# Peptides against a protein of PDB entry 7C96: the designs that were tried, part 27

Target 1, 73 residues: chain A of PDB entry 7C96
Amino acid sequence: PVIPDDFRCPISLELMKDPVIVSTGQTYERTCIEKWLQAGHGTCPKTQQTLTSTVLTPNYVLRSLIAQWCEAN

## One batch from the design tools (peptide; aimed at target 1 D5 I11 C32)

Design b2_p24_8 (made by RFdiffusion4)
Pose (drawn by RFdiffusion4):
Structure b2_p24_8 (pose): chain A 73 residues (1-73), chain P 24 residues (1-24)
Amino acid sequence: as target 1 above (73 residues)
Amino acid sequence: TWVEEAEANVAKFLAREEEEEEEE
């Protein structure tokens, strides 16, 4: 059960199934960051930096790295 | 609340990154 921290969501602290990127460059689990934005916050949770867009963009390359790691282990 | 739990988890994550940087 050796799970690299880079693959963990800063909020869930668990492996990411649907990693998305916010305007600050930080990556979160979709369901976590969605709840954060639903609670009325307009800030990057990790950096407190205010957001310049609400667009969540899938981090496909990370999805690939996680998927690769999953099959090996 | 969920917000307080999310903030506490973020703080634990940042503490872990800081420990890892100190070890390097």

Design b2_p24_8_s1 (made by RFdiffusion4, then SolubleMPNN; from b2_p24_8, 10 letters changed)
Fold by OpenDDE base, seed 3:
Structure b2_p24_8_s1 (fold): chain B 73 residues (1-73), chain A 24 residues (1-24)
Amino acid sequence: as target 1 above (73 residues)
Amino acid sequence: SWVEEMKENVEKFLEREEKRKELE
């Protein structure tokens, strides 16, 4: 079935397994955004806004929604 | 490079969102 865009990482374009929220409010796969930051980038990949923090917050709600979707499809 | 590939993916993602909005 078609994977909802909200469940895809903007960086990898794949279904997120460990979604995390950056300071701009956008969500990415943890591994992807960590590599992005380690590469020296300080901006949000999707919005190009400057990140005010490099803290990554787990998106538990989305993780749960994705898990439920996967079980149903 | 990996980073450049990811930037390209982001563009693809954004294009998909735009197309979806156009159809709405």
Scores: peptide ipSAE 0.502, ipTM 0.831, DockQ to the pose 0.976
OpenDDE base, seeds 1, 2, 4, 5: peptide ipSAE 0.328, 0.303, 0.345, 0.259; ipTM 0.750, 0.736, 0.758, 0.693

Design b2_p24_8_s2 (made by RFdiffusion4, then SolubleMPNN; from b2_p24_8, 13 letters changed)
Fold by OpenDDE base, seed 4:
Structure b2_p24_8_s2 (fold): chain B 73 residues (1-73), chain A 24 residues (1-24)
Amino acid sequence: as target 1 above (73 residues)
Amino acid sequence: SWVEEMQQNVQEYLKREELRKLLE
């Protein structure tokens, strides 16, 4: 089935397995955003806003929603 | 490079998102 946009990583375009929230409130796959940050970038890939923090917060709610969606589809 | 490819993906994602919003 078609993967909802909210469940896909803006970077990889794939279904997220370990979604994390950046300081701008946007969510990405952990491995993808970590690579972006490690490459020396300090902006949000999607919004281009400067990140006020490099802390990545697990998006457990989204992870759960994705899991539920996967079970149903 | 990976970064360039990623940035291209982001653009594609944004285009899809905008299109979806327009159609909703």
Scores: peptide ipSAE 0.650, ipTM 0.887, DockQ to the pose 0.886
OpenDDE base, seeds 1, 2, 3, 5: peptide ipSAE 0.644, 0.595, 0.582, 0.640; ipTM 0.886, 0.871, 0.867, 0.884

Design b2_p24_8_s3 (made by RFdiffusion4, then SolubleMPNN; from b2_p24_8, 11 letters changed)
Fold by OpenDDE base, seed 5:
Structure b2_p24_8_s3 (fold): chain B 73 residues (1-73), chain A 24 residues (1-24)
Amino acid sequence: as target 1 above (73 residues)
Amino acid sequence: SWMEEMQENVKKYLAREEERKKLE
């Protein structure tokens, strides 16, 4: 089935498995954003805003929603 | 490269998002 846009990583365009929230409030797949940060970038890929922190917070709500969607589809 | 690919994907994502918003 068609994956909802909100469930796809802006970087990989794939269904997120480990969604994390960056300081700008945007959510990405953990591995993707980590690669971005490790490359020396300090901005949000989607918004281009400067990240005030490199802390990645697990998006448990979204993870749950994705899990529910996967179960139903 | 990975960087170029991801940036292109971001652009695609944003384009789809904008399209979706217009349809709503």
Scores: peptide ipSAE 0.634, ipTM 0.879, DockQ to the pose 0.882
OpenDDE base, seeds 1, 2, 3, 4: peptide ipSAE 0.629, 0.141, 0.606, 0.152; ipTM 0.877, 0.631, 0.870, 0.632

Design b2_p24_8_s4 (made by RFdiffusion4, then SolubleMPNN; from b2_p24_8, 11 letters changed)
Fold by OpenDDE base, seed 5:
Structure b2_p24_8_s4 (fold): chain B 73 residues (1-73), chain A 24 residues (1-24)
Amino acid sequence: as target 1 above (73 residues)
Amino acid sequence: SWVEEAQKNVEEYLKRLEEKEKLE
């Protein structure tokens, strides 16, 4: 099935399993954004904005929506 | 590199978003 863009990680282009929100409000797969940060990048991959924090907040709502989508598809 | 691939994927992702937006 076609994965909704909102459910795909911009970095991996795959369905997110552990979506996290960065300081800019954008959501990525945890492992992907962590690798990005570990590579020395302090910007948001999508917006190019400088991240004001390295804190990654779990996107529980999106996680739930993705789970629901997976159940239906 | 992984970073370069990541950046490439992001670009592709954004293009898809733009395409869908134009179709809306």
Scores: peptide ipSAE 0.692, ipTM 0.907, DockQ to the pose 0.972
OpenDDE base, seeds 1, 2, 3, 4: peptide ipSAE 0.685, 0.683, 0.680, 0.683; ipTM 0.904, 0.904, 0.903, 0.904

## One batch from the design tools (peptide; aimed at target 1 P10 S12)

Design b2_p25_1 (made by RFdiffusion4)
Pose (drawn by RFdiffusion4):
Structure b2_p25_1 (pose): chain A 73 residues (1-73), chain P 25 residues (1-25)
Amino acid sequence: as target 1 above (73 residues)
Amino acid sequence: SKQEMFEALPTDVQEFATEYWEEQA
């Protein structure tokens, strides 16, 4: 069960199934960041930096790295 | 490692994350 931290969501602290990127460059689990934005916050949770967009963009390359890691282990 | 990552977050995000974990329990 040796899970690299880069693959963990800063909020869930668990492996990311649907990693998305916010305008600050930080990556979160979709369900986690969606709840954060639903609670009225307009800030990047990790950096407290205020957001310039609500667009969540899938981090496909990270999804690939996670998927690769999953099959090996 | 997970505790260190949690402690590195801002307080308001730590409170939020605690509540989120309780909902998932």

Design b2_p25_1_s1 (made by RFdiffusion4, then SolubleMPNN; from b2_p25_1, 10 letters changed)
Fold by OpenDDE base, seed 3:
Structure b2_p25_1_s1 (fold): chain B 73 residues (1-73), chain A 25 residues (1-25)
Amino acid sequence: as target 1 above (73 residues)
Amino acid sequence: SKEEMFNSLPPETQEFAKEYWKEKE
């Protein structure tokens, strides 16, 4: 089955396993965004907005939705 | 689609993504 775009990380383009929310409200795979930050970037990969914080918040709602989709497919 | 998602990224992010994909190979 085709993976819904909303369940894919904007960077890896793969099904997110550990989705996290950045200060701009966008969600990415934890590994992807951590490497982006480690590379010295201070902006949101998708929107180019400056990040006001480097705190990464787990997106539990999306994680649950993805889990439900995986169970059905 | 994956192609549309990639094309919507800023150029700098596209370059990062390509390197990220290579790392996963």
Scores: peptide ipSAE 0.758, ipTM 0.935, DockQ to the pose 0.970
OpenDDE base, seeds 1, 2, 4, 5: peptide ipSAE 0.755, 0.757, 0.758, 0.754; ipTM 0.935, 0.935, 0.935, 0.934

Design b2_p25_1_s2 (made by RFdiffusion4, then SolubleMPNN; from b2_p25_1, 11 letters changed)
Fold by OpenDDE base, seed 5:
Structure b2_p25_1_s2 (fold): chain B 73 residues (1-73), chain A 25 residues (1-25)
Amino acid sequence: as target 1 above (73 residues)
Amino acid sequence: SNEERFASLPEETQKFAKEYWEEKA
């Protein structure tokens, strides 16, 4: 089955396991965005907007949706 | 290819994505 684009990390292109939201509202796989920040980037990978915070907020809703999708497929 | 999939992302992100996949492989 084809993985919905919304369930894939914009960077890894893989099904997200630990989706987190950045200050711009975009969601990424935790591992990917952490590496992005560690590499010295201070912008949103997708929009290039400057991040007002480096705090990563777990996207529990999306995590749940992905889990449900995986169970059904 | 993955490179084609990243084509719509900002150049800075494309570079990172490429490196990310290379490290993953």
Scores: peptide ipSAE 0.649, ipTM 0.888, DockQ to the pose 0.694
OpenDDE base, seeds 1, 2, 3, 4: peptide ipSAE 0.646, 0.645, 0.645, 0.645; ipTM 0.887, 0.886, 0.887, 0.887

Design b2_p25_1_s3 (made by RFdiffusion4, then SolubleMPNN; from b2_p25_1, 13 letters changed)
Fold by OpenDDE base, seed 4:
Structure b2_p25_1_s3 (fold): chain B 73 residues (1-73), chain A 25 residues (1-25)
Amino acid sequence: as target 1 above (73 residues)
Amino acid sequence: SAEEMFNSLPPETQKFREELWKERA
């Protein structure tokens, strides 16, 4: 089935399994954004905005929505 | 679509994405 864009990681372009929110409010797959940060980038992959923090907040709501979608498809 | 999402990314992110893809088995 067609994966909703909101369920795709902006970096991997794949269905997110462990979505996390960065300081800009954008959500990415944890492993992807961690690799991005580890590579030395200090900006939001999608918006180019400077990250005010490297703290990654789990997006539990989105994780749940994706899980529900997977169960139905 | 994945293609549309990719094309909307900044060039530095596109390059990063391509590098990740090449590293996949």
Scores: peptide ipSAE 0.665, ipTM 0.904, DockQ to the pose 0.942
OpenDDE base, seeds 1, 2, 3, 5: peptide ipSAE 0.663, 0.661, 0.663, 0.664; ipTM 0.904, 0.903, 0.903, 0.904

Design b2_p25_1_s4 (made by RFdiffusion4, then SolubleMPNN; from b2_p25_1, 8 letters changed)
Fold by OpenDDE base, seed 4:
Structure b2_p25_1_s4 (fold): chain B 73 residues (1-73), chain A 25 residues (1-25)
Amino acid sequence: as target 1 above (73 residues)
Amino acid sequence: SKEELFNSLPKEVQEFAKEYWEEKA
């Protein structure tokens, strides 16, 4: 089945397993964004906005939606 | 689509993504 774009990490382009929200509100796969930050970047990959914080917040809602989608497909 | 998502990224991020994919492969 076709994976909804909203369920794909903008970087990995794969179905997110551990989606996290950055300060700009964008969501990425934890592993992807952590590597981006570890590389010394301080901007949001998708929007190019400067991150006001490097805190990563788990996107539980999206995680649940993806899980439900996987169960149905 | 994957193509649309990729093309929407800044060039610098596109390069990072490619490196990430290679590392995962």
Scores: peptide ipSAE 0.709, ipTM 0.925, DockQ to the pose 0.951
OpenDDE base, seeds 1, 2, 3, 5: peptide ipSAE 0.703, 0.706, 0.704, 0.709; ipTM 0.923, 0.924, 0.923, 0.925

Design b2_p25_2 (made by RFdiffusion4)
Pose (drawn by RFdiffusion4):
Structure b2_p25_2 (pose): chain A 73 residues (1-73), chain P 25 residues (1-25)
Amino acid sequence: as target 1 above (73 residues)
Amino acid sequence: PAVWEGASDEAIAEMLAFRAEMEAE
């Protein structure tokens, strides 16, 4: 069960199934960051930096790295 | 955790508090 932290969501602290990127460059689990934005916050949770967009963009390359790691282990 | 590198103590506390709310739901 040796899970690299880079693959963990800063809010869930678990492996990411649907990693998305916010305008600050930080990556979160979709369901986590969606709840954060639903609670009225307009800030990057990790950096407290205010957001310039609400667009969540899938981090496909990370999805690939995680998927690769998953099959090996 | 290394995933919080570069986060302030305040941001970390906010993320933990928010996580606890999500788990309670």

Design b2_p25_2_s1 (made by RFdiffusion4, then SolubleMPNN; from b2_p25_2, 10 letters changed)
Fold by OpenDDE base, seed 1:
Structure b2_p25_2_s1 (fold): chain B 73 residues (1-73), chain A 25 residues (1-25)
Amino acid sequence: as target 1 above (73 residues)
Amino acid sequence: PAVLEGASQESIEAIEAFREELLAE
């Protein structure tokens, strides 16, 4: 079925499995954003705002919503 | 794509380039 846009990683465009929130509030797949940071980028992929922190916070709410969606579809 | 709605052209291009790199792995 059609995957909701909010459930897709802005980087991979795939359904997120381990969504994490960056300092700007944007959410990405953990693997993708970690590789982005490892590549030397210090900005938010979507907004290009400089990240005030490299801490990645798990988006548990979104993870749960995605899981619920997957169970139903 | 819709998931990138609101992003600048610079952001889109940077992400697209990076996505290609990831797909090449």
Scores: peptide ipSAE 0.730, ipTM 0.932, DockQ to the pose 0.888
OpenDDE base, seeds 2, 3, 4, 5: peptide ipSAE 0.728, 0.730, 0.729, 0.729; ipTM 0.932, 0.933, 0.932, 0.932

Design b2_p25_2_s2 (made by RFdiffusion4, then SolubleMPNN; from b2_p25_2, 12 letters changed)
Fold by OpenDDE base, seed 1:
Structure b2_p25_2_s2 (fold): chain B 73 residues (1-73), chain A 25 residues (1-25)
Amino acid sequence: as target 1 above (73 residues)
Amino acid sequence: PKVLEGASEESIQQIEAFREELLKE
């Protein structure tokens, strides 16, 4: 089945397993955004906005939705 | 791709380059 775009990481384009929210409100796969930050970037990949914080907040709602989708498909 | 809708061309290029780098790992 076709993976919903909202469930794909903007970086990897793959189904997210551990989605996290950055300060700009965008969501990415944890591993991807962590590597982005480790590479020295201080901006949001999609928006290029400067991150006000490097804190990554787990997107539990999305994680749950993805889990439900995976069960059904 | 649709997931990058709204992103600037520059952002898309940077992400694509980064994605390619990640795939090499």
Scores: peptide ipSAE 0.721, ipTM 0.928, DockQ to the pose 0.911
OpenDDE base, seeds 2, 3, 4, 5: peptide ipSAE 0.720, 0.720, 0.720, 0.719; ipTM 0.927, 0.928, 0.928, 0.927

Design b2_p25_2_s3 (made by RFdiffusion4, then SolubleMPNN; from b2_p25_2, 13 letters changed)
Fold by OpenDDE base, seed 1:
Structure b2_p25_2_s3 (fold): chain B 73 residues (1-73), chain A 25 residues (1-25)
Amino acid sequence: as target 1 above (73 residues)
Amino acid sequence: PKILEGASEESIKEIEEFRKELLEE
């Protein structure tokens, strides 16, 4: 089945396993965004906005939705 | 809606380049 775009990481384009929210509100796969930050970037990949914080907040709702989708498909 | 909907052309290019780098790891 076709993976919903909202469930795919903007960086990897793969189904997210550990989605996290950055300060701009955008969600990415944890591993991807961490590597982005480690590479020296201080901006949101999608919006280019400067991150006000490097804190990554787990997107529990999305994680649950993805899990439900995976179970059904 | 596309995954990168709303992103600028520059953002898309940067992400694509970064994705390529990650894929080569």
Scores: peptide ipSAE 0.664, ipTM 0.903, DockQ to the pose 0.851
OpenDDE base, seeds 2, 3, 4, 5: peptide ipSAE 0.660, 0.662, 0.660, 0.661; ipTM 0.904, 0.905, 0.904, 0.904

Design b2_p25_2_s4 (made by RFdiffusion4, then SolubleMPNN; from b2_p25_2, 11 letters changed)
Fold by OpenDDE base, seed 3:
Structure b2_p25_2_s4 (fold): chain B 73 residues (1-73), chain A 25 residues (1-25)
Amino acid sequence: as target 1 above (73 residues)
Amino acid sequence: SKVLEGASEESIAAIKAFREELLAE
């Protein structure tokens, strides 16, 4: 089945397994955004806004929605 | 793609370049 765009990481375009929220409110796959930050980027990939924090907050709601979708498909 | 809806062309280009780097790993 076709993966909903909302469930895909903006960086990898793959189904997110460990979605995390950055300071701008955008969500990415943890491994992708960590590598982005490690590469020296201090901005949000999608918005180019400077991150006010490098803290990555787990998006539990989205994680649950993705799990439910995977179970049904 | 709807995934990057609203993103600037510069953002899309940067993400695409980075994605290619990740795929090369």
Scores: peptide ipSAE 0.718, ipTM 0.926, DockQ to the pose 0.925
OpenDDE base, seeds 1, 2, 4, 5: peptide ipSAE 0.717, 0.716, 0.715, 0.715; ipTM 0.926, 0.926, 0.925, 0.925

Design b2_p25_3 (made by RFdiffusion4)
Pose (drawn by RFdiffusion4):
Structure b2_p25_3 (pose): chain A 73 residues (1-73), chain P 25 residues (1-25)
Amino acid sequence: as target 1 above (73 residues)
Amino acid sequence: EEEEEETEEEEEEERLLEIREEILD
């Protein structure tokens, strides 16, 4: 059960199934960041930096790295 | 400078745990 932290969501602290990127460059689990934005916050949770867009963009390359790590272990 | 960086990291971790309690727990 040796899970690299880079693959963990800062909010869920668990492995990411649907990693998305916010305008600050930080990556979160979709369901976590969606709840954060639904609670009325307009800030990057990790950096407190205010967001310039609400667009969540899938981090496909990270999805690939996680998927690759999953099959090996 | 190293002690300041460690304090900042601890504060960030605490803040993120609080955010977890707010939106998930």

Design b2_p25_3_s1 (made by RFdiffusion4, then SolubleMPNN; from b2_p25_3, 14 letters changed)
Fold by OpenDDE base, seed 1:
Structure b2_p25_3_s1 (fold): chain B 73 residues (1-73), chain A 25 residues (1-25)
Amino acid sequence: as target 1 above (73 residues)
Amino acid sequence: MEEEKLEEEKKRQEHLEQLRKEILE
């Protein structure tokens, strides 16, 4: 089945395993966004907005939704 | 208007594709 766009990391385009939310509200795979931040960037990859914080908040709701989808498909 | 939005979306996708290559490759 087709993976919902909201379940894919904007960068890797892969099904997210550890989705995290950045200050702009966008969600990415933790590994991807961490590499981006480690490279010294301070902007949101998708929107190019400046991040007010580099804190990554786990998106538990999305993680759960993805898990449920994986179980059903 | 629709054409402009479509073009902006294409540019956004191209940007993300470049980032994908940079970060994952």
Scores: peptide ipSAE 0.282, ipTM 0.735, DockQ to the pose 0.875
OpenDDE base, seeds 2, 3, 4, 5: peptide ipSAE 0.271, 0.252, 0.274, 0.264; ipTM 0.725, 0.717, 0.729, 0.724

Design b2_p25_3_s2 (made by RFdiffusion4, then SolubleMPNN; from b2_p25_3, 14 letters changed)
Fold by OpenDDE base, seed 4:
Structure b2_p25_3_s2 (fold): chain B 73 residues (1-73), chain A 25 residues (1-25)
Amino acid sequence: as target 1 above (73 residues)
Amino acid sequence: SLEEKLKQEEEQQKHLEELRKEILE
């Protein structure tokens, strides 16, 4: 089945397992965005906007949606 | 214009591809 674009990490392009939201509102796979931040970057990979915070908020809604999709497909 | 939007999207995609190589490799 075709994986919905919103369920794929903008960086890895893979189905997200632990989606997290950055300050700009974009969602990434936790591992991907953490590596980006650990490399010393302070911008949103997709939008290139400066992050107002490096706090990563779990996207529980998306995680649930992905789980539901996986069960149905 | 539509052409400009397309170019912007393509450039954004290339940027993400570069990041993918940097982060995942």
Scores: peptide ipSAE 0.299, ipTM 0.743, DockQ to the pose 0.798
OpenDDE base, seeds 1, 2, 3, 5: peptide ipSAE 0.285, 0.288, 0.280, 0.292; ipTM 0.737, 0.736, 0.736, 0.741

Design b2_p25_3_s3 (made by RFdiffusion4, then SolubleMPNN; from b2_p25_3, 11 letters changed)
Fold by OpenDDE base, seed 4:
Structure b2_p25_3_s3 (fold): chain B 73 residues (1-73), chain A 25 residues (1-25)
Amino acid sequence: as target 1 above (73 residues)
Amino acid sequence: SEKEEEEKKKLQEERLKKIREEILE
């Protein structure tokens, strides 16, 4: 089945397994955004906005929605 | 405008593609 756009990481384009929210409010797969940050970048890949924090907050709501979708498909 | 947003979207897609290549390489 077609994966909803909101369930795919903006970088990998794959179904997110561990979605995390950055300071700009955008959500990415944890591994992807961590690699981006580790590479020395300080901006949001999708919006190009400067990150005010490098804290990654788990997107539990989205994670739950994805889990529900996976269960049904 | 719709045209401007479409252009921004294309540019964003190109940027994200480049980032994807960097992250996955």
Scores: peptide ipSAE 0.625, ipTM 0.876, DockQ to the pose 0.867
OpenDDE base, seeds 1, 2, 3, 5: peptide ipSAE 0.621, 0.622, 0.622, 0.621; ipTM 0.874, 0.874, 0.874, 0.873

Design b2_p25_3_s4 (made by RFdiffusion4, then SolubleMPNN; from b2_p25_3, 13 letters changed)
Fold by OpenDDE base, seed 2:
Structure b2_p25_3_s4 (fold): chain B 73 residues (1-73), chain A 25 residues (1-25)
Amino acid sequence: as target 1 above (73 residues)
Amino acid sequence: MEAEKKAEEEARRKHLLELRKEILE
């Protein structure tokens, strides 16, 4: 089935397995955003806004929604 | 205004494609 856009990482365009939220409110696959930050960037990949924090917060709600979708499809 | 929004969207899509190459390749 067609994967909902909100379930895909803005970078990898793949179904997120470990979605995390950055300070701008955007969600990315953990691996992708960590690589971005490790490269020395301090901006949000999608919005280009400066990150007020490099803390990555797990998006448990989205993770659960994705899991439920995967089980149903 | 619509043209401006569309241009912004195009720029964003191109930007993400470039980032994908940088991060995943």
Scores: peptide ipSAE 0.297, ipTM 0.749, DockQ to the pose 0.783
OpenDDE base, seeds 1, 3, 4, 5: peptide ipSAE 0.296, 0.279, 0.295, 0.293; ipTM 0.750, 0.743, 0.748, 0.750

Design b2_p25_4 (made by RFdiffusion4)
Pose (drawn by RFdiffusion4):
Structure b2_p25_4 (pose): chain A 73 residues (1-73), chain P 25 residues (1-25)
Amino acid sequence: as target 1 above (73 residues)
Amino acid sequence: LTVEEIEERVREMQEELAMEEEAAA
């Protein structure tokens, strides 16, 4: 069960199934960041930096790296 | 996670990052 931290969501602290990127460049689990934005916050959770967009963009390359890691282990 | 749990975890994480930045300064 050796799970690299880079693959963990800062909020869930668990492996990411649907990693998305916010305007600050930080990556979160979709369901976590969605709840954060639903609670009325307009800030990057990790950096407190205020957001310039609400667009969540899938981090496909990271999804690939996680998927690769998953099959090996 | 609930909303309250997410907000609690975010606060804890931000406090830890602030302590690390102060220690580095």

Design b2_p25_4_s1 (made by RFdiffusion4, then SolubleMPNN; from b2_p25_4, 9 letters changed)
Fold by OpenDDE base, seed 1:
Structure b2_p25_4_s1 (fold): chain B 73 residues (1-73), chain A 25 residues (1-25)
Amino acid sequence: as target 1 above (73 residues)
Amino acid sequence: MSVEEILERIKELQEKLAAEEAAAA
């Protein structure tokens, strides 16, 4: 089945397992964004906006939606 | 994915977004 675009990490292009939200509101796979930040970057990969915070908030809603989708497909 | 691969993917992402924006202008 075709994976919804919103369920794919903008970086890995794979189904997200641990989606996290950055300060700009964009969601990425935790592993991807953490490595980006650890590499010394302080901007949002997609929007290129400077992050006001490096705090990564788990996207519980999306995580649940993805899980539901996986169960149905 | 390695950090190097991630950096490359991000570069590609930004290039695609820039191209799409330019095409829409």
Scores: peptide ipSAE 0.535, ipTM 0.845, DockQ to the pose 0.842
OpenDDE base, seeds 2, 3, 4, 5: peptide ipSAE 0.467, 0.487, 0.509, 0.502; ipTM 0.824, 0.830, 0.837, 0.835

Design b2_p25_4_s2 (made by RFdiffusion4, then SolubleMPNN; from b2_p25_4, 14 letters changed)
Fold by OpenDDE base, seed 5:
Structure b2_p25_4_s2 (fold): chain B 73 residues (1-73), chain A 25 residues (1-25)
Amino acid sequence: as target 1 above (73 residues)
Amino acid sequence: LSVEEILKRIEELQEQLKKLKEELE
């Protein structure tokens, strides 16, 4: 089955397991965005916007939707 | 491509974009 685009990490292009939201509102796989930030970057990989905060907020709603999709497919 | 390779490419492209924007100013 085709994975919905909204369920794919913009970086890894894989189904997200631990989706997190950055200050710009974009969602990434936690491990991917953490690697980006750890490398010393302070911008959003997708939009290139400067992050006002490096805090990562878990996207529980999306996580749940992905889990439901996985169970159905 | 591995995640590391993708991140590296994004970094390179962002740097190139930054330089281009500065040159156009």
Scores: peptide ipSAE 0.454, ipTM 0.816, DockQ to the pose 0.209
OpenDDE base, seeds 1, 2, 3, 4: peptide ipSAE 0.445, 0.432, 0.439, 0.441; ipTM 0.814, 0.809, 0.807, 0.812

Design b2_p25_4_s3 (made by RFdiffusion4, then SolubleMPNN; from b2_p25_4, 12 letters changed)
Fold by OpenDDE base, seed 4:
Formats: structure tokens, sequence, C-alpha cells
Structure b2_p25_4_s3 (fold): chain B 73 residues (1-73), chain A 25 residues (1-25)
């Protein structure tokens, strides 16, 4: 089955395993966004908006939705 | 493309956009 777009990391384009939300509200795979930040970037990869914080908030709801989708498919 | 390669591309694109915006300002 086709992976819902909202379940794909904007960077890797793969199904997210550990989705995290950045200050812009965009969600990414933790590993991907951490690499981006560690590389010294301070913007949102997808929107180009400047991040007001480097805090990564786990997107538990999305994680759950993805898990449910994986179980059903 | 690896994630790292993709990130580099994104960074380059953002840099280009920033440069264009700066030049236009």
Amino acid sequence: as target 1 above (73 residues)
Amino acid sequence: LSVEEILEIIAKLQEQRAAEAAAAA
C-alpha cells in the first residue's frame, strides 16, 4: 500500500519511525533533522523558515497513527 | 541519494534562495 504523505519524512521521504516536530510545526524523522541541525543549519528543511528553537518535540500522535497504519497494512 | 546527500542539496538550495533574496533587496 501507498504510504500517506503525512507519514513520510520530508527529508528521507521514508516512513517515519521517530517523528519529531520542529519550531515551525513541521515534522521530520528525528535522525534526519538532527543531522541537519548538527550540520549547523538553523532553518526548517521544508519551509526554509528560521527555527526559533532547536528543541525537537516527539510527535506521539503521529507515531501512533503510523504504528496503526503499519499494523493494518 | 543518502539522507546526507539530500541535506546537502537542501542546504545549497536554501543558500541560493537566500543569496537571491539578498541581491534583490
Scores: peptide ipSAE 0.622, ipTM 0.879, DockQ to the pose 0.205
OpenDDE base, seeds 1, 2, 3, 5: peptide ipSAE 0.619, 0.615, 0.608, 0.620; ipTM 0.879, 0.877, 0.873, 0.878

